# Peptides against a protein of PDB entry 4ASU, part 5

Target 1, 270 residues: chain A of PDB entry 4ASU
Amino acid sequence: ATLKDITRRLKSIKNIQKITKSMKMVAAAKYARAERELKPARVYGVGSLALYEKADIKTPEDKKKHLIIGVSSDRGLCGAIHSSVAKQMKSEAANLAAAGKEVKIIGVGDKIRSILHRTHSDQFLVTFKEVGRRPPTFGDASVIALELLNSGYEFDEGSIIFNRFRSVISYKTEEKPIFSLDTISSAESMSIYDDIDADVLRNYQEYSLANIIYYSLKESTTSEQSARMTAMDNASKNASEMIDKLTLTFNRTRQAVITKELIEIISGAA
Target 2, 83 residues: chain B of PDB entry 4ASU
Amino acid sequence: FTFASPTQVFFNSANVRQVDVPTQTGAFGILAAHVPTLQVLRPGLVVVHAEDGTTSKYFVSSGSVTVNADSSVQLLAEEAVTL

## One batch from the design tools (peptide; aimed at target 2 F59 E78)

Design b1_p9_3 (made by RFdiffusion4)
Pose (drawn by RFdiffusion4):
Structure b1_p9_3 (pose): chain A 181 residues (1-270 with 5 gaps), chain B 83 residues (1-83), chain P 9 residues (1-9)
Amino acid sequence: ATLKDITRRLKSIKNIQKITKSMKMVAAAKYARAERELKPARVYGVGLIIGVSSDRGLCGAIHSSVAIIGVGDKIRSILTFKEVGRRPPTFGDASVIALELSIIFNRFRSVISYKTEYSLANIIYYSLKESTTSEQSARMTAMDNASKNASEMIDKLTLTFNRTRQAVITKELIEIISGAA
Amino acid sequence: as target 2 above (83 residues)
Amino acid sequence: HSHAPFFPV
């Protein structure tokens, strides 16, 4: 309730809002890179339960939608392949998955809407390239919603700060008048 | 005729005369009228004879060539670079 | 310019 507590809390939630807004544009830039590389990947990959995701969270209902194997550390987290999503998926990564050894992944449509031999590794590569395009655009919205929630929180606390600031001024003033009187 | 690597796409549904291809057994030159077959590649060159008579030379490390029941061929390699 | 394949077939 003290001004010091409110000033500390404002700076704390402003830091979160700045970071979440900073990841909205990052997911927007990484999604633009992912869609530019999805066009040649879709024309490349045309011709057992495999779950395709990533280690990196903060992407909304992507890991929860997909429901030994399992690519993406966050899919084993419910009940394996680790270190994906930090860097764009290469064909070599899809090859290692095939080397260690009917498939579930998120297919890219737009920014809002989604759906859940040598040839076998091409399907794994097709899923990896589709999944990171889906993972990034979903994260673009997830951090946009978080930036909205943190801004509404700042507005509510600013009104509290103005009430407390007025209440401190009047209290100090009363202590002066009474001390005089 | 479709020729693509994971990185870049060279030909998208040609419309081409013939394509020389490296295969595990020697080499195969796929004409417009070729038998439906499924083949696997080896380290070798790919020569693309364009419809206007010109030539295109690339290199292939590995992959697969697929010619269907119709006059359609899809050639895909892990890496294809020039030169 | 020969390279080793990523996947052994």

Design b1_p9_3_s1 (made by RFdiffusion4, then SolubleMPNN; from b1_p9_3, 6 letters changed; failed a check: a repeat of another design)
Amino acid sequence: PVLPPLLPV

Design b1_p9_3_s2 (made by RFdiffusion4, then SolubleMPNN; from b1_p9_3, 6 letters changed)
Fold by OpenDDE base, seed 5:
Parts: structure tokens; sequence; C-alpha cells
Structure b1_p9_3_s2 (fold): chain B 270 residues (1-270), chain C 83 residues (1-83), chain A 9 residues (1-9)
């Protein structure tokens, strides 16, 4: 490689390093906010799931329609965040299909669509874009919940798949149940709940769905920003190492060029 | 007893004496060993009576309340403010 | 979030 080639490559890598450092700082700021906002969101979301756990709501095996909601975002450069959700969705869809279930998919975030479109296009009901530019709000979750409820797809049960935040260096892809109104209403375990009006139960379920989606979005966002911060840090370190290596190569090449020029001058072969 | 909004937690697995909630079917008091029920909140006042005799008031916009067989309660408001 | 229909209407 000529000195010019090395210099050009150095300049390119230095620019990449600058970009990755900047992106790291942006991700760090978003992460700090997301983590703070996740604390109440987790209590809220886990509170909504408590009924399903305590009532031990089960879907009868004869029920065949299953909905999978994958929660992610539109933005890349965050490691395995999107692929982890997509992988779990694929696995779940395959398992359910093998069990003779009808499977439909909702993708939250454009990345889910991008990953699964070729292989699962026929199973998609709807996808949502414009996810991840701003922190998710309860209003955002309500929009998704309403679209699901108004989709006309009569699922019996479902699953919401998202990345749960553990720490700045760890997330886990998890699944939580979603139940239809009919499934909840017909559950034997719900018999202990006194005189629940059908309209009340419908409204309750609407809140429950919005709550769970909101929770999943908050977990996903926190996980994503943390993963992006880590990815950008790693990219910046890798760029730094490459700069160091290329700088050494540049110095050696420069010395060799000088030596060659001196030899040419001395030999008269110029 | 858990009482939270999407953005704020007021109680997290706390022991309380009584919680008064505004529901669409009417306001009711949740005592210890209340029968399991599901309700939806109407805009109104939540009153929490702590075991120490302290009473706290909150305004809620909407949401849900769950009373479970294990006497756990989840009060989940879309919006809530301390009064 | 904005809904994007996947099935051609």
Amino acid sequence: as target 1 above (270 residues)
Amino acid sequence: as target 2 above (83 residues)
Amino acid sequence: PVREPLLPV
C-alpha cells in the first residue's frame, strides 16, 4: 500500500471513530433516560400481568388461533437486539405451527418487518413503523393496542416477545402472554372474581393490552439503547486499534520510502 | 397493594388497611380479604388508608383495579396525581 | 407509531 492509500484509510477510520463516539454519547443519554423511565413502567406492566399469573389463565388446547407480537424498533446499530426478537418469533411460530395452530404476526418496529418479510410475509397482520426515535409513551402503546383490537383477527391467545432489560451489559428476550376477551371470560379460574360485567371486562382487557405493550416498549427501548451504547463503544475501540496499526504501518512505509529515495540518489538510478 | 401510573409508582407491594377507588359502577372500599374482583376506574379520588392511620388522596384519570384471591391489589391508573 | 399495512388493500 502506498503512503497515500494508508493516509486515506486512516482518515476514513478516524471519521468512523468520530461518528461511533458521537453515537455512543447519544445512546448513553437515551439509555439514562430510558432506565429511569423503566422503573415505574416495570411496576405498572408487571402489575398488569399479575392477574394472568395469579388467575392461572389457560387457553384450551382446541383453540387454534395464536397471535405473536414482536416488539423492537426502526433503528439499527444495536447488536443483536432485533435479531434476538426475530429469532424468538420464528421459533415460537414454528412450534405453534407444528402444534397445528394458526399463527399471525404483528411487528412493532420496522426492523421486525425487514427481518421476517421474506419468510413470514403471509403471517403478518400489520407492522408498525416510527418506533424508537422518541421514548415510547402510553399513548403510543394505546395506538398499537387499538389497532390490534380493531384488526378483526379473532385470536384465542397470543404472545408478546421483547427484550427485557437486565443491566447495561445484559438483556434477555422474553415472552409474555396475551389473552383474548373470550379466553379471559371463559377461563374457569376467573369464576372466583365476583360479578364482572362484560363491558367492564372488555375495558379492563383494553387497558391490560395497552399496559403490557407499554411495558414491553419500555423494556425494549432500555435494552436497545444500552446495546447501542455498547456496540458503539466496541466500534470505537476497534477503530482505535485499527488506527494504531495503520499508524505503525504508515511510519514503517514512510521510512522505507525515504530509504529507497536515498538509495536511488546514491546509486544514480534516479 | 400496588398503585402506579405508567410514569410514577405510589405504592409497591405495600400493606394498607383500606383503599377507596372510584369505579365506573361506583366507588367501593377495598379491605383486607376483599372478594376478588376486576374493575375499571372512572376519573375520581383514590383514598389510601395506611396501617399507621395515615390517609393519602390521589386523583386518577382512568385505569383498572384488580383484587386477587391472595388479597393482592393492583391499582393501575393511566394518569395519577397526589393531592 | 404508524401502522403500515402489509397486505395490499
Scores: peptide ipSAE 0.205, ipTM 0.941, DockQ to the pose 0.037
OpenDDE base, seeds 1, 2, 3, 4: peptide ipSAE 0.183, 0.202, 0.203, 0.193; ipTM 0.937, 0.941, 0.941, 0.940

Design b1_p9_3_s3 (made by RFdiffusion4, then SolubleMPNN; from b1_p9_3, 6 letters changed)
Fold by OpenDDE base, seed 3:
Structure b1_p9_3_s3 (fold): chain B 270 residues (1-270), chain C 83 residues (1-83), chain A 9 residues (1-9)
Amino acid sequence: as target 1 above (270 residues)
Amino acid sequence: as target 2 above (83 residues)
Amino acid sequence: VVLPPLLPV
């Protein structure tokens, strides 16, 4: 490589390092907020899931329609966040298909669609775009829930797949169940709940769905910002190491050029 | 007893004597060993009676309440404020 | 609050 080539590459990497450092700081600020907002959201969301656990809600085996909701975002540069969700979605879809279930997919965030479109395009019902620009609100979750309920797909059971936050260095892709109104209404285990009006149950289920979606968005956001912070830190370190290596190469190449020029001058071959 | 909004936790797996909730079908008190039920909240007053006799009041906008067979209660409000 | 838009597939 010429001195000019090395200099150009150094400049490029230094610029990348500036960007990655800036992105790290932005991700760190968003992470700190997301983690704070996740604490109550986790209690709230886990509280909403408590019915399904306590009532042992099961979908009958004869029921065939399954919905997969993949929760991610539109934003890249966050390590394996999107690919992890997509991998779990693929695994779940394959398992359900092998069990003779019909599978439809909803993507929360354009990255899910981008990864799965080629292989699962026919299974997609809808994708939500512009996810991850702002912290998710309960209003956002409610809109997603409403659109799901209005999708016209009469699923029996579903899985919401998202990255659960563990720590600043760890997340885990997990799933939580979602049930249709018909499935919850017909569940034998629900018979113990007294005075369940059909309208009450419908409204309850709408809230439950919104709550679970909200929870998943909060977990996903926290995981994403943490992963982005880590990814940007790693990118910044890698850029630093590459700058150091290229600087050494530049210095060696410069010395070689000077030596060559001196020899050419002394030899009269210039 | 768990009482939370999306943004705030008021009670997390706490033991309480009674919780009065405003539901769409009417206000009712949740006592120990209340029958399992599902209800939807209407805008109104939630009153939590602690075991120590302390009473706390909250205004809620909407949400749900679940009373399970194991006497666990999840009160999940969309918005809630301490009064 | 800007709600995420739906993208038809």
Scores: peptide ipSAE 0.058, ipTM 0.920, DockQ to the pose 0.054
OpenDDE base, seeds 1, 2, 4, 5: peptide ipSAE 0.050, 0.022, 0.028, 0.041; ipTM 0.917, 0.911, 0.914, 0.918

Design b1_p9_3_s4 (made by RFdiffusion4, then SolubleMPNN; from b1_p9_3, 5 letters changed)
Fold by OpenDDE base, seed 2:
Structure b1_p9_3_s4 (fold): chain B 270 residues (1-270), chain C 83 residues (1-83), chain A 9 residues (1-9)
Amino acid sequence: as target 1 above (270 residues)
Amino acid sequence: as target 2 above (83 residues)
Amino acid sequence: PVRAPLLPV
């Protein structure tokens, strides 16, 4: 490579490093906010799931309609965030199909659709776009819940798949159950609950759905911003190492050019 | 006893004596060993009676309350404010 | 538009 080529490459990598450092700072600010907002959201969301965990609600085997909600975002440059969710969605869909269940899919965030469209296009009910530009609100979750309820798809049981935040360096793709009103009302384990009005139970389940979606969005957002921050940090470090290597190469090449020019002058071969 | 909104936690796995909740069917008190139940909240006052005898009041917009067989209670409000 | 709460007010 000529000195000019090395210089051009150095300039390019330095520019990339500036961009990745800037993106890291933006991701760090968004992560800090997301983590703060996740604290109450986790208590709230775990509280919403407590019934299902304690009642151990079972879906009868004759019930075949299963809904998978995959939660991520529209935004890239966050490592394996989207692929992890999509991988678990594929695994779950395959397991359910092998069990003779009908599977439908909802994608929260355009990246889910981008990954699964070719292989699962016929199973998609809807994809929610414009996810991840702003922090998710309970209003956003309510919109998603309402759209699901109005979709006309009568599922028996479902799974919401999202990345649960563990730490700044760790997330885990997890699944939480969602149940139809019919499934929850007919569950044997619900018999221990006092006589519950059907309208009360309907309202409760609709609210619970919004709660679980909200929780999943908050976990997903925190995981995504953390992963993006880490990815941009790694990219910045890799760029730094490459700059150091290219700088050494530049110095060596410069010395070689000078030596060659001196030899040409001395030999008269210039 | 857990009491939270999407944005704020008021109680997290706390022990309380009694919680009075506004439901669509009326206000009722949740005491120790209350039978399992599910209710939907109406706009109104929540009163938490702590073990130390202190009482705290909250206004809630809507939400749900769950009483489980293990006596755990989840009070989830869409919006809630301390009074 | 703020959609109406899922639960009746």
Scores: peptide ipSAE 0.052, ipTM 0.938, DockQ to the pose 0.249
OpenDDE base, seeds 1, 3, 4, 5: peptide ipSAE 0.066, 0.022, 0.023, 0.025; ipTM 0.936, 0.927, 0.910, 0.921; seed 1 fails the geometry check

Design b1_p9_4 (made by RFdiffusion4)
Pose (drawn by RFdiffusion4):
Structure b1_p9_4 (pose): chain A 181 residues (1-270 with 5 gaps), chain B 83 residues (1-83), chain P 9 residues (1-9)
Amino acid sequence: ATLKDITRRLKSIKNIQKITKSMKMVAAAKYARAERELKPARVYGVGLIIGVSSDRGLCGAIHSSVAIIGVGDKIRSILTFKEVGRRPPTFGDASVIALELSIIFNRFRSVISYKTEYSLANIIYYSLKESTTSEQSARMTAMDNASKNASEMIDKLTLTFNRTRQAVITKELIEIISGAA
Amino acid sequence: as target 2 above (83 residues)
Amino acid sequence: PPAPLFVPP
């Protein structure tokens, strides 16, 4: 309730809002990279339960929608392949998955809407390239919604700060008048 | 005729005369009228004879060539670079 | 020549 507590809380939630907004544009830039590389990947990959995701969270209902194997450390987290989503998926990564060894992944449509031999590794590559395009655009919205929630929180606390600031001024003033009187 | 690597796409549904291809057994030159077959590649060159008579030369490390019941061929390699 | 990344059985 003290001004010091409110000033500390404002700076705390402003830090969160700046970071979540900073990841909105990052997901926007990484999604633009992912879609640019999805066009040649879709024309390349055309011709057992495999779950495709990533280690990196903060992407909304992507890991929860997909429901030994299992690519993406967040899919095993419910009940394996680790270290994906930090860097764009290469064909070598899809090859290692095939080397260690009917498939579930998120297909890219747009920014809002989604759906859940040598040839076998091409399907894994097709799922990896589709998944990261899906993972990034969903994260773009997830951090956009988080930036909105943190801004609404700042507005509510600013009104509290103005009430407390007024209440401190009047209290100090009363203590002066009474001390005089 | 479709020729693509994971990185870049060279030909998108040609419309081409013939394509020389490296295969595990020697080499195969795929004409417009060729039997439906499924083959796997080896380290070798790919020569693309364009419809206007010109030539295109690339290199292939590995992959697969697929010719369907119709006059359609899809050639895909892990890596294809020039030169 | 580059070595292949994946070799089928």

Design b1_p9_4_s1 (made by RFdiffusion4, then SolubleMPNN; from b1_p9_4 with P1F L5V)
Fold by OpenDDE base, seed 4:
Structure b1_p9_4_s1 (fold): chain B 270 residues (1-270), chain C 83 residues (1-83), chain A 9 residues (1-9)
Amino acid sequence: as target 1 above (270 residues)
Amino acid sequence: as target 2 above (83 residues)
Amino acid sequence: FPAPVFVPP
């Protein structure tokens, strides 16, 4: 029984190790692509955020509707990627609620919903699924932006929460602001921007939202693939160590069985 | 001056003399100390005039252009190609 | 590949 059990376990762990090693290689390839695609996306996204930084757009305190967009994916096995975003979303939601704000949540990627559903189900407006199978495109971001704008939730301001890529071994969960068209149009600091047609501003805001979503998706994807690569490497190493331990146990058990059999032979010959 | 698409960067915090942009309201030239404005791009020609007198041409699709009070400019096109 | 899919709560 014992040798068979060890052998079965060894086989299982060896198979897991093969899977994790394969997944590591896939994640590495996706990471390398994501990192290349993040370079222009970061310039593009930071460029879009420049208005908000330069204009110092503020939401009046009487405005109570806040939107939180959490950005992750549908895919697991990437360490703390999803939990980090969800943790910050929870913190932000709690802080806003304590400030008397109404909070609604959008999850980009099913994992956000999976983590927050029990505690924040009533705050969810929508979840976007089918995230993380392929690299995000600007078209994907535009779809999300359009759906948000058409959701009927008239938020005053919002927060997009995502993992910013730092390095292959590091990401940071960050927040960037989202402003409604009304908030932008009514901001005192926007008065310096002369002769802005309302239709132009609306269209501009649509691009701005799509841009920031696109940026967040690219940062998130790069962070996720990097974290997955690391997680799969660690899993492969852990499997290797377990294989070694079980192999030693197998050898010891085998020797014990042999010794027992020899004793039985010797004792039976007496 | 920053000019980028989602997939390509053409200028990143560069100093330029003038940028001609195609907007929905018409083409206009962005000079140093241009009044702050927000515009939406129409498909058309972007012309970047460098300080050295060189001129670069780009075709852009839709997008946005921002001119800030500090004379920073963000030209963000959905698609852009060098001509 | 399909675009992100909207899923109502």
Scores: peptide ipSAE 0.057, ipTM 0.927, DockQ to the pose 0.058
OpenDDE base, seeds 1, 2, 3, 5: peptide ipSAE 0.049, 0.033, 0.026, 0.028; ipTM 0.920, 0.927, 0.919, 0.924

Design b1_p9_4_s2 (made by RFdiffusion4, then SolubleMPNN; from b1_p9_4 with P1F L5I)
Fold by OpenDDE base, seed 4:
Structure b1_p9_4_s2 (fold): chain B 270 residues (1-270), chain C 83 residues (1-83), chain A 9 residues (1-9)
Amino acid sequence: as target 1 above (270 residues)
Amino acid sequence: as target 2 above (83 residues)
Amino acid sequence: FPAPIFVPP
């Protein structure tokens, strides 16, 4: 490579490093906010799941319609965040299909669609875009829940798959159950709950779905911002190492050019 | 007893004597060993009676309340404020 | 900020 080529490459990598450093700082700020907002959201979300854990709601084997909701975002540059969710979605879809279930998919965030469109296009009901530009709100979750309930797909049970935040360096892709109103209303374990009006149960289920979606979005967002911060840090370090290597190459090449020029001068003077 | 909104936690697995909740069918008190129930909140007052005899009041908008067979209670309001 | 946008398959 010529000195000019090396210089051009150095300039390019230095610019990338500036961008990745800036993105790291932005991700760090978003992470700090997301972590604060996750604390109450986790209590709220875990509280919403308590019924399903306590009632041990089961879907009868004859019920075959299963919904998978994958939760991520539209935004890249966050390591394995999207691929982890997609991997688990694929695994779950395959397991359900092997069990003779009908599987439909909802993607929260365009990245789910981007990863799964080729292999699972026929299973998608809807994709939600414009996810990850701002922190998710309960209103956002309610919109998603409402659309799901109005989708016309009468699922019996479902799985919401998202990245649960563990720490700044760790997340885990997890699954939580979603049940249809019919599945809940027909569950034997629900017989212990007295005086449940059908309208009350319907409204309750709408809240439950919105609550779980909200929780998943908050976990996902926190995990994503943390992973992005780490990814941008790694990218910045890698850029630094490449700059150092190229700088050494530049210096060596420069010395070689100088030496060549000196030889030419000496040889021309002889 | 757990009482939370999406943005704030008021009680997390706490022991309380009684919780009065505003539901669409009316207000009722949740006592120890209350029968399991699912209810939807209406806008109104939540009153938490602590074991020490203190009472705390909250205004809630919409949401849900779950009373489980194990006496665990989840009060999940869309919006809630301390009064 | 806009709510999530629905995109059909």
Scores: peptide ipSAE 0.177, ipTM 0.934, DockQ to the pose 0.057
OpenDDE base, seeds 1, 2, 3, 5: peptide ipSAE 0.025, 0.042, 0.032, 0.044; ipTM 0.914, 0.929, 0.925, 0.932

Design b1_p9_4_s3 (made by RFdiffusion4, then SolubleMPNN; from b1_p9_4, 3 letters changed)
Fold by OpenDDE base, seed 2:
Structure b1_p9_4_s3 (fold): chain B 270 residues (1-270), chain C 83 residues (1-83), chain A 9 residues (1-9)
Amino acid sequence: as target 1 above (270 residues)
Amino acid sequence: as target 2 above (83 residues)
Amino acid sequence: FPPPVFVPP
């Protein structure tokens, strides 16, 4: 490579490093906010899931309709955030199909659709876009819940798949159950709950769905921003190492050019 | 006893003496060892009676309350404010 | 920013 080529490459990598450093700072600010907002959201969301865990709600084997909700966002450059959710969705869909279940899919965030649409197009009910530009609100979760309820798909049970935040360096793709009103109403374990009005139970379940979606969005957002921050940090470090290597190559090449020019002068080779 | 909104936690796995909740079917008090139940909240006052005899009041917009067989209670409000 | 927008298949 000529000195000119190395210089051009150095300039390019330095520009990439500036961009990745800037993106790291933006991701860090968004992560700090997301983590603060996740603390109450986790208590709230875990509280909403407590019924299903404590009542041990079971879906009868004769019930075949299963809904998978994958939660991510529209935004890239966050490592394996989207691919981890999509991988688990695909695995779950395959397991359910092998068990003779009908599977339908909802994607929260355009990245889920972009990964799975070609292989699972017939199973998609709806995709939600415009996810991840701003922090998710309970209103956003309510919109998603309402559209699901209005979709006309009568599922028996479902799975919401999202990345749960563990730490600044770790997330885990997890699954939480969602149940239809009919499944909850018919569950034997619900018999211990005294004199529940059908309208009350319907309203309770609709609210619970919005709560679970909200919780999943908050976990996903925190995980995504953390992963993006880490990815941009790693990219910045890799760029730094490449700059150092290219700088050494530049210095060696410069010395070689000078030596060649001196030899040409001494040899009279013009 | 857990009491939270999407944005704020008021109680997290706390022991309380009694919680008065405004439900669509009427206000009722949740005591220790209350029978399992599910209710939907109406706009109104939540009153938490602590074991030490202190009383805290909250206004809630809507939400749900769950009383489980293990005497755990989840009070989830869409919006809630301390009074 | 607008709320999430649903897109049918």
Scores: peptide ipSAE 0.229, ipTM 0.938, DockQ to the pose 0.057
OpenDDE base, seeds 1, 3, 4, 5: peptide ipSAE 0.035, 0.056, 0.027, 0.020; ipTM 0.918, 0.928, 0.913, 0.918

Design b1_p9_4_s4 (made by RFdiffusion4, then SolubleMPNN; from b1_p9_4, 3 letters changed)
Fold by OpenDDE base, seed 2:
Structure b1_p9_4_s4 (fold): chain B 270 residues (1-270), chain C 83 residues (1-83), chain A 9 residues (1-9)
Amino acid sequence: as target 1 above (270 residues)
Amino acid sequence: as target 2 above (83 residues)
Amino acid sequence: FPAPVFIPP
């Protein structure tokens, strides 16, 4: 490579490093906010799931309709965040199909659709876009829940798949159950809950769905911002190492050019 | 006893004496060893009676209350404010 | 900022 080529490459990598450093700072600010907002959201969301855990609600084997909700965002440059959710969605869909269940899919965030559309197009009910530009609100979760309920798909049970935040360096793709009103109302384990009005149970389940979606969005957002921060940090470090290597190459090449020019002067070989 | 909104936690796995909740069917008190139940909240006052005899009041919007067989209670409000 | 937008299949 000529000195000019190395200089151009150095300039390019230095510019990339500036961009990745800037993106790291933006991701860090968004992460700090997301983590703060996740604390109450986790208590709230875990509280909403407590019934399903404690009642050990089972779906009858004759019930075949299963809904998979994959939660991510529209935004890239966050490592394996989207691919992890999509991988688990594919695995779950395959397992359910092998068990003779009908599977439909909802994608929260355009990246899920982008990954799965070609292979699972016939299973998609809906995709939600405009996810991840701002922190998710309970209103956003309510919109998603309402649209799901209005989709006309009568599922028996479902799975919401999202990245649970563990730490700044760790997330885990997890699944939580979603149950239809009919599945909850018919569950033997619900018999201990005395005198529940059908309208009360319907309203309770609609609210619970919004709660679980909200929780999943908050976990996903925190995981995404932490992963983006880490990815941008790694990119910045890799750029730094490449700059150091290219700087050494530049210095060696410069010395070689000077030596060559001196030899040409001495030898008279112009 | 857990009491939270999407944005704020008031109680997290706390022991309380009694919780009075406003439901669509009326206000009722949740005591220790209350029978399992599910209810939807109406706008109104929540009163938490602590074991030490202190009382805390909250205004809640919509939400739910769950009483489980293990005597755990989840009070989830869309919006809640301390009074 | 807009709420999540529904996109039909």
Scores: peptide ipSAE 0.078, ipTM 0.928, DockQ to the pose 0.057
OpenDDE base, seeds 1, 3, 4, 5: peptide ipSAE 0.036, 0.049, 0.026, 0.031; ipTM 0.912, 0.926, 0.922, 0.927

Design b1_p9_5 (made by RFdiffusion4)
Pose (drawn by RFdiffusion4):
Structure b1_p9_5 (pose): chain A 181 residues (1-270 with 5 gaps), chain B 83 residues (1-83), chain P 9 residues (1-9)
Amino acid sequence: ATLKDITRRLKSIKNIQKITKSMKMVAAAKYARAERELKPARVYGVGLIIGVSSDRGLCGAIHSSVAIIGVGDKIRSILTFKEVGRRPPTFGDASVIALELSIIFNRFRSVISYKTEYSLANIIYYSLKESTTSEQSARMTAMDNASKNASEMIDKLTLTFNRTRQAVITKELIEIISGAA
Amino acid sequence: as target 2 above (83 residues)
Amino acid sequence: PALPHYTFP
């Protein structure tokens, strides 16, 4: 309730809001990279339960929608392939998955809407390229919603700070008048 | 005729005369009227004879060539670079 | 050129 506590909390939530907004544009830039590389990947991959995701969270209902194998460390987290989503998926990554060894992944539609031999590795590559495009755009909205929630939280606390600031001024003033009187 | 690597796409549904292709057994020159077959590639060159008579030369490390029941061919390699 | 490649059964 003290001004010091409110000033500390404002700076704490502002730090979260700046970071979440900073990841909105990052997901927007990485999504633009992912869609630019999805066009040649879609024309490349055309011709057992495999779950395709990533280690990197903060992407909304992507890991929860997909319901030994399992690519993406967050899919094993419910009940394996690790270190994906930090860097764009290469064909070599899809090859290693085929080397160690009917498929579930998130297909890219737009920014809002989604759906859940040598040829076998091409399907894994198709899923990896589709998934990261899906993971990044969903993260763009997840951090946009988080930036909105943190801003609403700052507005509520600013009103508290103004009430407390007024209450401190009047209290100090009363202590002066009474001390005089 | 479709020719693509994971990186870039060279031809998108041609509309081409013939394509020389490296295969595990020697080499195959796929004309417009070729039998439906499924083949796997080896380290070798790909020569694309354009419809206007011109030539295109690429290199292929590995992959697959697919010619369907119709007059359609899809050639895909892991890496294709010039030169 | 000696480009890398992967092997499959």

